# Peptides against a protein of PDB entry 5JXT: the designs that were tried, part 284

Target 1, 319 residues: chain A of PDB entry 5JXT
Amino acid sequence: SLLPKKEINVYIGMSEMQVKWYQKILEKDIDAVNGAGGKRESKTRLLNIVMQLRKCCNHPYLFEGAEPGPPYTTDEHLIYNAGKMVVLDKLLKRIQKQGSRVLIFSQMSRLLDILEDYCVFRGYKYCRIDGSTAHEDRIAAIDEYNKPGSDKFIFLLTTRAGGLGINLTTADIVILYDSDWNPQADLQAMDRAHRIGQTKQVVVYRFVTDNAIEEKVLERAAQKLRLDQLVIQQGRAQVAAKAAANKDELLSMIQHGAEKVFQTKGAFGTMAEKGSQLDDDDIDAILQAGETRTKELNARYEKLGIDDLQKFTSESAYE

## One batch from the design tools (peptide; made by RFdiffusion4, then SolubleMPNN)

Design b2_p30_2_s4 (from b2_p30_2, 18 letters changed)
Fold by OpenDDE base, seed 4:
Structure b2_p30_2_s4 (fold): chain B 319 residues (1-319), chain A 30 residues (1-30)
Amino acid sequence: as target 1 above (319 residues)
Amino acid sequence: AAEAAARAARREALAREDAEELAELLEEAE
């Protein structure tokens, strides 16, 4: 029988470089971040800020002029300059030692380019699929990965490209390097490994940058998913949750953690304490804290009714 | 120089694609 998937949110502090770039993004549009634009502030401007903040949470080298160089070389700086890469690097070593195989999903094809450079640098054998991958090359990559005795450890996928009905049950670990705005896209990605034919316990690690916009993206996605489930259960087809974030919601998401980011000198959390020198105990502590926060997040939304879930107010996140 | 320029050009192209894809995701969610 297929075992239930285990999902764990992995809350990760920003590196010093990420904090610096996060500050720069907020400072560049400080009037919009402070809501000073009022009714004249465009939804598009706020969406652009959200996109830049999400890029920063993924990797600072997604910005022009952030990567050290020229010459542009792959080295340990590719890892220590992004909190998610530091955790990923330790987690992948553990996963490999366990004889597991891993799918890594992202919303950003450019992040997959960084992950390819990382895989080459660490000597991890991988496959890749994104939205630009030709259909024939996609089939070939899937077949190569799923082949009996395949030496491919990692599959790199964009969440959308991974969502298209493929079977990857030869992997038992899923890493969501970032989250989709649509929680159904992430579920579809997980269901590539968590499907009939899976023989192992599927574990999903969802990376979430702590004290940043990604916490609010996750909260919104969890709220939407719970609302969708309740609407289906109650047969209330008319509650098409307007899935588009309003301006005030986007502004509240941008403002989340911004004050603490401006006050921070250096890195956040475990990244401030240990930097790139995380050990196995530090990873266990991060995973345990993540499992606790995941249970708390789920328990918060399980108690809410449809009417409560329709009211995403900034205030309900602090109770 | 050519590899750096090719990497920069690929970054710009992929930045547009990621932005367009995000915009489409936001429109499909409306």
Scores: peptide ipSAE 0.051, ipTM 0.722, DockQ to the pose 0.254
Fold by OpenDDE base, seed 3:
Formats: sequence, C-alpha cells, structure tokens
Structure b2_p30_2_s4 (fold): chain B 319 residues (1-319), chain A 30 residues (1-30)
Amino acid sequence: as target 1 above (319 residues)
Amino acid sequence: AAEAAARAARREALAREDAEELAELLEEAE
C-alpha cells in the first residue's frame, strides 16, 4: 500500500543580502506598504510588491544588479546569499547519502536557472522541465530520470509543468522551493512522486521564508485547501467563492514581518548565527521546528467550519 | 559580453514571468 506522504514546512531565515533587498523593496513603495494610499492604492501595485517580495524570498539574484560582478562567476556566493539555498545545499547532501532522489519545484523558471548553475557547481546530475520545454524534450527528460539505474539525482520542475499528470515515482523526496497561490497546484506536484508505484515513504519539504510574506502565502493556501476539502465533503460546491485576495489582505501580507525586517542588521535566525556553515544538528533543529509549526498550522484550520473559513481574515489568526 | 547577454536574457525572462504571475494573481483575485 502507498504510505501517506509526510509534509514538513521548512521555515528558513533570510540571508543578510535578502534582508537588504527586502528592505529596499518595502522602502521603494513605503507609502503603499504603510497603507497611506488608502482607497486610491491600486490592487496591481500591491500585487507587484507581493511579487517582488516573493522573488526576494527565493533568491536576491532575481533582481538586476544584485549578483556580484563582473566577472560573473558561479561560486559559494550563489548559496550563502539565499537562505533557501543554504538549507537546500545541506539537505541535498543528506538526501543523496540516504540513496533518495529529489524533485525540486518552483513557480519561477528563472529560479530553476539559478538551481541549474548550482547543480553544475556542486556536480549534481539533473533533469529540467518548465513551461517552455517542448513536448518531446519533456518525454526525453522524464524517461532519462525514470530509467533503471538513472544517474540523475535531481529533477528541476516548474510547479505547473509538473502538474501535467507525469509519473515521477522514482523520486521519494519533493522540495517545494516556493508555494503556489493555488494549493491544488502544489498537491498535483507532490502527486508526481506520491502515486501508485511508489515504494518509499514520500517526504515533502515546503520551503517558507520565516518572518516574511511567504508565511502569509502559506496560511492563505492552507485556508483555501481546507475550505475546498469541506466544500467537497459537504456537497456545497457553490460556496467555493474564489476568495480573491482583497486589497486589505494583500496589504496585511506585505506588512507581515516588515517592521522586524527594517530593524534587522544582518541575517535572520540560524542564518545570522551560522550562515553557510550549517551543520547536521542545525538542519535537524530546522526540520523539527518546521514539523512542530506545520502541526500547529494544520490544527488551526482543522477546527474551522466553512462559514469560519469564509469570514476568516488573516488578522483574526493572531488574536 | 556573453555573460552580459546571458544576464540580459535572464532579466527579460524574469520580467515576463513577473508579468505572467501578476496576470494570474489578478485573475484569481477577480
């Protein structure tokens, strides 16, 4: 029988460079961040801020002029300048040592380019699929990854390209480097490894930048997923109102952790203490803390009914 | 020159992805 998947949110502090760029993004639109625009603030402007903050959470080199150079060389700076890369680099070493194979999903194909540079730099053999990959090349990449005795350790995918019903049960680890706004897209990605034919325990690591917008993206996705489940169970299909993020919700998401980011000199959490020198005990502590916070998050939404979930604004989660 | 061109292409692709994600966020938010 297929074992239930284990899902762990991995909460990761920003690097010093991420903090500096996160501050710059907020400062550029400080009036919008402070809600000074009121009813005149466009939803589009808030969504643009959200996108820039999510890019920062993924990697600061997604911004023009962020990467050191010229010369533009791939080196350890690619890793230590992003908290998620520092954790990924240590986690992949463990995954490889245990004889596992890993799917890495992102919403951003440009992040996959950074992950390719990383794979080459570390000597990891990989496959890649994104939205631009031709159908024939997708088949070839899947077949190369799934072949018996494949030397391909990593499969890099955009979450959407992974949604195409493909079977990747030759992997047992899934890393969601970022989260989709639609939790069903992430589930569909996980189900590429967690499917009939899987012989191992599937473990899903969801990377979440701590004290940043990604915590609110995760909370909203968890709320939506619980609502969808309850609607299906109760046969109330009409009540799945597309909970469109309103302006106030977007503003609350942007403001989350912003004060602490402005006060921070350097990196966050374990990234401030250890930086790129995370050891095995530091990774275990991050995973254990993540497992605890994951259980707490799930327990919060499991108690809510449909009417509660529909009325639930992100503010009432902290009272 | 080749690295600068690769970076320019990276920025253009990123700007496109940003625009696509924005469009989807707007559609999901409507």
Scores: peptide ipSAE 0.020, ipTM 0.596, DockQ to the pose 0.558; fails the geometry check
Fold by OpenDDE base, seed 2:
Structure b2_p30_2_s4 (fold): chain B 319 residues (1-319), chain A 30 residues (1-30)
Amino acid sequence: as target 1 above (319 residues)
Amino acid sequence: AAEAAARAARREALAREDAEELAELLEEAE
């Protein structure tokens, strides 16, 4: 029988470079961030800020002129300039030593390009699929990854391209490097490994930048998923319709952690304390803290009814 | 030169993905 998947949110501090870029994004649109535009602020402008903040949480090299160079070189700076890369680098070493194989999902194909550079730099053998991958090349990549005795350790996928009915049960670890706005897309990605033919315990690590917009994206996704589950259970199909974040929700998400980001000189959390010098005990502590916070997050939404979840703004979960 | 060309191609497809993600976020937001 297929074992239930284990899902753990991995809360990760920003690097010093991420903090600097996060500050710059907020400063560029400070009037919108402060809500000074009121009803006149365009939803498009707020969505653009959200996208830039999510890019920053993933990797600062997603911005023009962020990468050191010319000359452009792949080196340890690719890792230590992004908190998620520091944790990923340590976690992948552990996963490989365990004889596991890993799917890495992102919303951003350009993050997959950074992850390709990382794989080459570390000597990890990988496959890749994104939205631009031709159908034949997609089949070839899946077959190469799934073949008996495959030397491919990592599969890099965009969440949506990975959602397309493929079987990757030869992997037992899933890393969601970022989260989809639609929690069903992430579930569909997990189900590539967590499917009939899986022989191992599937473990899902969801990376979440702590004290940043991604924490609010996660909360909103968890709320929506719980609402969808309750709607299915209660047969109330009519309630599912308003998935759209309103302007006030977007503004609250942008404002989350912004004051602390402006006050911060350097990195956040474990990234400030140890930077890239994380050991195995630090990773165990991050994973254990993440497991605890994941249980707490789920327990908040499990107590709420449909009417509570419909009125529930992401702010009211922390008050 | 090949690495610089790969990075330039990276910037163009970032702009495309940012535009596609924005369009999807707007459609989900309507």
Scores: peptide ipSAE 0.022, ipTM 0.605, DockQ to the pose 0.498; fails the geometry check
Fold by OpenDDE base, seed 5:
Structure b2_p30_2_s4 (fold): chain B 319 residues (1-319), chain A 30 residues (1-30)
Amino acid sequence: as target 1 above (319 residues)
Amino acid sequence: AAEAAARAARREALAREDAEELAELLEEAE
């Protein structure tokens, strides 16, 4: 029988460079961040801030002029300048040692380019599929990854491209490097490894930048997923949760952790304490803390009924 | 230099695509 998947949110502090870029993004639009634009603030402006903050949470090199160079060299700076890369680098070593194979999903094809550079730098053999990958090349990549005795350790996928019904049960670890706004897209990504033909315990690691917008993206995704589950269970098809993040929700998401980011003169959490020198005990502590926070997050939404979950989607945090 | 420029150009093209896709995702979240 297929074993239940284990899902763990991995809460990761920003690097010093991420904090500096996160501050710059907020400062550039500080009037919008402070709500000074009021009802006149365009939803598009808030969405653009959200996009930039999510890019920052993934990797600062997603911004023009952030990567050190020229010359542009792939080196340890690719890792230590992003908290997620520091954790990924340690986690992949563990995953490889245990004889597992890993799917890494992102919403951002440019992040997959950074992950390709990282794979080459670390000598990890990989496959890649994104939205631009030709159909024949997708088949070839899947077949190369799934073949018996494949030396491909990592499969890099955009979440949407990975959603296309493909079977990747030859992997047992899934890393969601970021989260989709639609929790069903992430579930579909997980289900590439967690399906009939899987022989191992599937473990899903969801990376979440701590004290940043991604915590609110995760909370919203968890709320929506719980609502979808309850709607299915109760047969109440008419509860189309307005999928629309309202302006006040977007503003609240942007403001989340912003004060602490402005007060911070370095990295966050374990990134401030250890930086790139995270050891196996630090990773175990991060995973254990993540498992606890994941249980707490799930327990918050499990207690809520449809009406409560709908109120939380409709209540602006200021009524 | 040419490989770095090709990577940079690919990164810029994919940046636009990712920004468009993320904008679409955020609009679908409307």
Scores: peptide ipSAE 0.022, ipTM 0.639, DockQ to the pose 0.328

Design b2_p30_3_s1 (from b2_p30_3, 15 letters changed)
Fold by OpenDDE base, seed 1:
Structure b2_p30_3_s1 (fold): chain B 319 residues (1-319), chain A 30 residues (1-30)
Amino acid sequence: as target 1 above (319 residues)
Amino acid sequence: ARPKPAKPKLIKLSKEDYEKMQNILDRLLE
């Protein structure tokens, strides 16, 4: 029988470089961040800020002129300059020692380019599929990954390209490096490993940058998922889940953690205290804290009715 | 844009730069 999947949000601090870039993004558009643009502030401008903040949460090298060089080198700086890469690097070592195989999903093909360089640097054998991958090359990559005795440890996928009806049950670990605005896209990605033919416990790690825009992306995704469930259960098709964030919701998301980011000198949280000195016990502590926060998040939304979720989408614009 | 990977010359970090980086990584996961 297929075991239930275990989902854990992994809350990760920003590196010092991420904090500096996050500050620069907010400072560049400070009038919009402070709501000073009023009714004239375009939804497009706020969406652009959100996109830059999400890039920063993934990796600062997604920005022009952020990568150290010339000369440009693939080295440990690729890992330490992004909190998610630090956690990923330690977690992949554990996953490999356990004899597990891993799917890594991202919304950003340019992040997969960074992850390819990382895989080469660490000597991890991998497959890749994104939106530009030809159909024949997708089949070949899937077959190479799924073959008996495959030496491919990692499969790198864009969430939308991996959302195709492919079977990857030869992996038992799923890492969502970033989240889709649509929680159904992430569920479809998890279901590549969590389906008929899986023989192991599927574990899903969702990376979330702590005290940043990604916490609000996660909350919004959880709200939408709960609303979708309640609409199906109550037959209330007319609750037009406002599919797109309004300007006030986007502004609140941008403002979340902004003050703390401006006050911070150096890295955030665990990244400030230990940096790269993370051992196996530190990873266990991060995963345990993440499991607790995941249960608390789920428990908050499981108690909410349709009317509460409709109010919450209005009130969360001011917190 | 990330520069198109020129052939990655694996320039080995100095041991000191590697240790500084390992210290930053360990702080990011706490």
Scores: peptide ipSAE 0.018, ipTM 0.288, DockQ to the pose 0.056; fails the geometry check
Fold by OpenDDE base, seed 5:
Structure b2_p30_3_s1 (fold): chain B 319 residues (1-319), chain A 30 residues (1-30)
Amino acid sequence: as target 1 above (319 residues)
Amino acid sequence: ARPKPAKPKLIKLSKEDYEKMQNILDRLLE
């Protein structure tokens, strides 16, 4: 029988470089905005901020001029400059040691480019599929990964491209490096490994940058998922309409953690304390804290009714 | 050399959103 998947949110501090770039995104967007145009530009602008902040949470090298060089080298700086990479690096070592195989999903094909460089740097054998991958190459990559005795450890996928009904039950670990705005896309990604033919316990690690925009992306995704479940259960099809964040929701999301980001001179949390020198105990502590916060998050939304979930509590973090 | 990251599209906020963000930043810098 297929075992239930275990899902753990892994809350990860920003590196010093991420904090600096996160600050710089907020600052630049503040300066760019002191004089410009109407309500429709406002939402598009906020969506662009959210997009840049999410890029920062993923990796600062997603920005032009962020990567140190010339010369441009693939080295340890690729890892220590992004909190998610530091945790990923330790986690992949553990996953490999246990004889597991891993799917890594991202919304950003350009993050997969960074992850390819990382895989090469660490000597991890991988497959890749994204939105640009030809159909034949997708089949070939899937077949290569699923082949009996395949030496491919990692499959790198964009969440949407990996969502296309493919079977990857030869992997038992799923890493969501980032989250989709639609939680159903992430579920569809998980279901590539958590499907008929899986013989192992599937574990899903969802990376979430702590004290940043991604916490609010996660909360919104959890709210939407619970709302979708309740709408299905209650037969109330009309309620599903609030898929797109409004202006005030986007602003609240951008504002979340901004204070702490501006007050922070270095890295966040365990990244400030240990940086790239995270040990196995630090990883265990992060995973345990993540499991606790995941249970708390789920328990919070399980108690909410449809009417409560439709109220985006813009608890302004500043009231 | 990684392909040059696509330039982050410069975010243009509204004046109101700017003022809100500025007020937040001002509070954060206090």
Scores: peptide ipSAE 0.032, ipTM 0.343, DockQ to the pose 0.037; fails the geometry check
Fold by OpenDDE base, seed 2:
Structure b2_p30_3_s1 (fold): chain B 319 residues (1-319), chain A 30 residues (1-30)
Amino acid sequence: as target 1 above (319 residues)
Amino acid sequence: ARPKPAKPKLIKLSKEDYEKMQNILDRLLE
């Protein structure tokens, strides 16, 4: 029988470089961040800020002129300049030692370019599929990954390219390097490994930058997922789930953690204490803390009814 | 090999990435 998947949110501090870039993004549009734009602030401008902040949470080298050089080298700086890469680097060593195989999902094909350079630098054998991958090349990559005795450890995918109904049950670990706004897209990504033919316990690690916009993205995704579950359970097809994030909701997401980011000199959380020198005990502590916070997050939404979630989606625009 | 750092263009979301994100944001709240 297929074992239930285990999902763990992995809360990760920003590197010093990420904090500096996060500050620069907020400072550039400080009037919008402070809500001073009022009715004149375009939803488009707020969406652009949200996207830059999410890029920063993934990797500062997603910004032009962020990578140190010339010369441009692939070296340890690719890892220590992004909190998610530091945790990923340690976690992948553990996963490989356990004889597991891993799917890594991102919304950003340009992040997959960074992860590809990382895989080459660490000597990890990998496959890649994104939105631009030709159909024939997708089949070839899937077959190469799934073949008996495949030396391919990692599969790099964009979440949307992973949505295409492919079977990757030869992997037992899923890393969501970032989250889709639609929680169903992430579920569809997990279902590539968590499907008929899986023989192992599937574990999903969702990377979340702590004290940043990604916490609010995760919260909204959890709210929606709970609402979708309740709508299905109650057979009420017509609960007009309120459509797009309004301006106030986007503003609240941008403001989340902004004050602490401005006050911070250096890195955040575990990245401030240990930086790139995380050991196995530090990873265990991060995973245990993440498991606790994941249970707490789920327990908050499990108690909410449809009416509470509809109110909360309206009120959490102001909290 | 990393794509050569392009000239410091404000990474304007491609119209397609922007539309995709709007559609995702629109679907999140649906």
Scores: peptide ipSAE 0.024, ipTM 0.329, DockQ to the pose 0.037; fails the geometry check
Fold by OpenDDE base, seed 3:
Order: sequence, then structure tokens, then C-alpha cells
Structure b2_p30_3_s1 (fold): chain B 319 residues (1-319), chain A 30 residues (1-30)
Amino acid sequence: as target 1 above (319 residues)
Amino acid sequence: ARPKPAKPKLIKLSKEDYEKMQNILDRLLE
């Protein structure tokens, strides 16, 4: 029988470089961040800020001119300048030692480019699929990864490209490096490993930048998922779960953690304390804390009815 | 050298925005 997947949110502090870039993104459009643009501030402007903040949470090298150089080298700076990379680097070493194989999903093909450079730098053999990958090359990559005795440890996928019905049950670990606005896209990604033919316990690690916009992205995704589940269970017409955040919801998401980011000198959380020197105990602590917060998050939404979730989507703009 | 990925339509920060960001960086590193 297929074992239920274990899902753990991994809450990760920003590196010093990420904090600096996060501050700059907020400062560049501080009037928009403060809502001072009034009724004239376009939803598009706020969506652009959200997109830049999400890039920052993934990796600062997603910004042109952010990478140190010339010369542009692939060195340890690729890892220590992004909190998610520091955790990923330690986690992948553990996963490999356990004899597991891993799918890494991102919304951003440019992040996969960084992850390719990382894989080469660490000597990890990998496959890649994104939205630009030709159909024949996708088949070849899947077959190479799924081959008995494949030396391919990592599969790099964009969440949407990985959602296209492929079978990757030869992997037992899924890392969501970032989250989709649509929780069903992430579920479809997980279902590439968590499918008929899987013989291992599938574990899903969802990376979430702590004290940043990604927490609010996750909360909104969890709210939507619960609402979708309740609508299906009650047979009620799809209450059109507001597919797109309104202006006030986007402002609230942008403002979340902004004050603490402005006050922060250096890195956040475990990244401030240990930085790139995370050990196995630090990873265990992060995973345990993440498992606790994941249970708390789920328990918060499991108690909510349709009417409560509809109210919360209106009120959570101000908490 | 990382091959310059084919220019994704990065919202090109205007040359002005890039220079402003560099000038802010330079002042924060001083």
C-alpha cells in the first residue's frame, strides 16, 4: 500500500545578503509598501513587489548585478548568500547518505539554473525539466532518472512542468524550494513521487523563508486548499475562492515582517547564529521546529468552516 | 563564467534604477 506522504514546512531565515536585498526592494517602492499610493496604486505594481520579494527569498543572484564578480566563479558564496541553499546543502548530504533520491521543485527556471551550478559544484548528478524542455528531452530525462541503478541523484523541475502527469516514484524525497500560489500545483508536484509504484515513505520538505512574504503565501495557499476541500465535501458550488489576492491582501503580504527586516542587521534566525556552519543538530532542530509549526498551521485551518474561511480571507488583510 | 542566460525579460531596471541601486550599495558598503 502507498504510505501517506509526510509534509514538513522548513522555516528558513534569510542570509545577510537576502536581508539587504529585501530591504532594498521595500525601500525602492516604500510608498507602495506603505499604501501611500492610495486608490491609484495598481494591483500590478504590488504584484511586481511580491514577485521581487519572492525572488529574494529564493536567491539574491536572481537579481541582475547581485552576484559577486567579475570573475564570476561558482564557489561557497552561491550557498551562504541564500538561507534556502544553506539548508538545502546540508539536507541533500543527509538524503544522499540515507540512499534516498530527491525531486527539487521551483516556480522559477532561473533558480534551477543556480541549482544546476550548485549540483555541478557539489558533484551531484542531476536531471532537469522546465517549461522550455522539449517533449523528447523530457522523456529522455525521465527515463534516465528512473533507470534501474541510475546515478542521477537529483531531479530539478519547475513545479508546473513537473505537474504534467510524469512518474518519478524512483524518488522518495520532494523539496519544494518555493510554493505556488495554487496549492494544487504543489500537490501535483508531490504526486510525481507519491504515486502507485512508490515503495518508500515519501517526505516533502517545503522551504519557507521565515519572517517574510513566503509565510503569507503559504497561509493563503493553506486557506485556499482548505476551502477547496470543504467545497468538494459539501458539494456546494465553487465559492470562487478569490483566485487572485486583492490589493489590500497584497499590501498585507508585502508588509508582513517588513519592520523586522528593516531593523535587522545581518542574517535572520539560525542563519544569524550559525550561518553556513549549520551542523546536523541544527538541521534536526530546524526540521523539528518546522514539523511543530506545520502541525499548528494545519490544526488552525482544519477547525475552520467555509464561513470562517470566507471571513478570514477578508480579515487576515490586517493581522 | 556562468553563461549569460539568454536575456530573460527581466524587468530591466532602467539604467537609472540600476545606477541608483549601485549608488545605494556603494554608500552602504562605505
Scores: peptide ipSAE 0.021, ipTM 0.466, DockQ to the pose 0.055

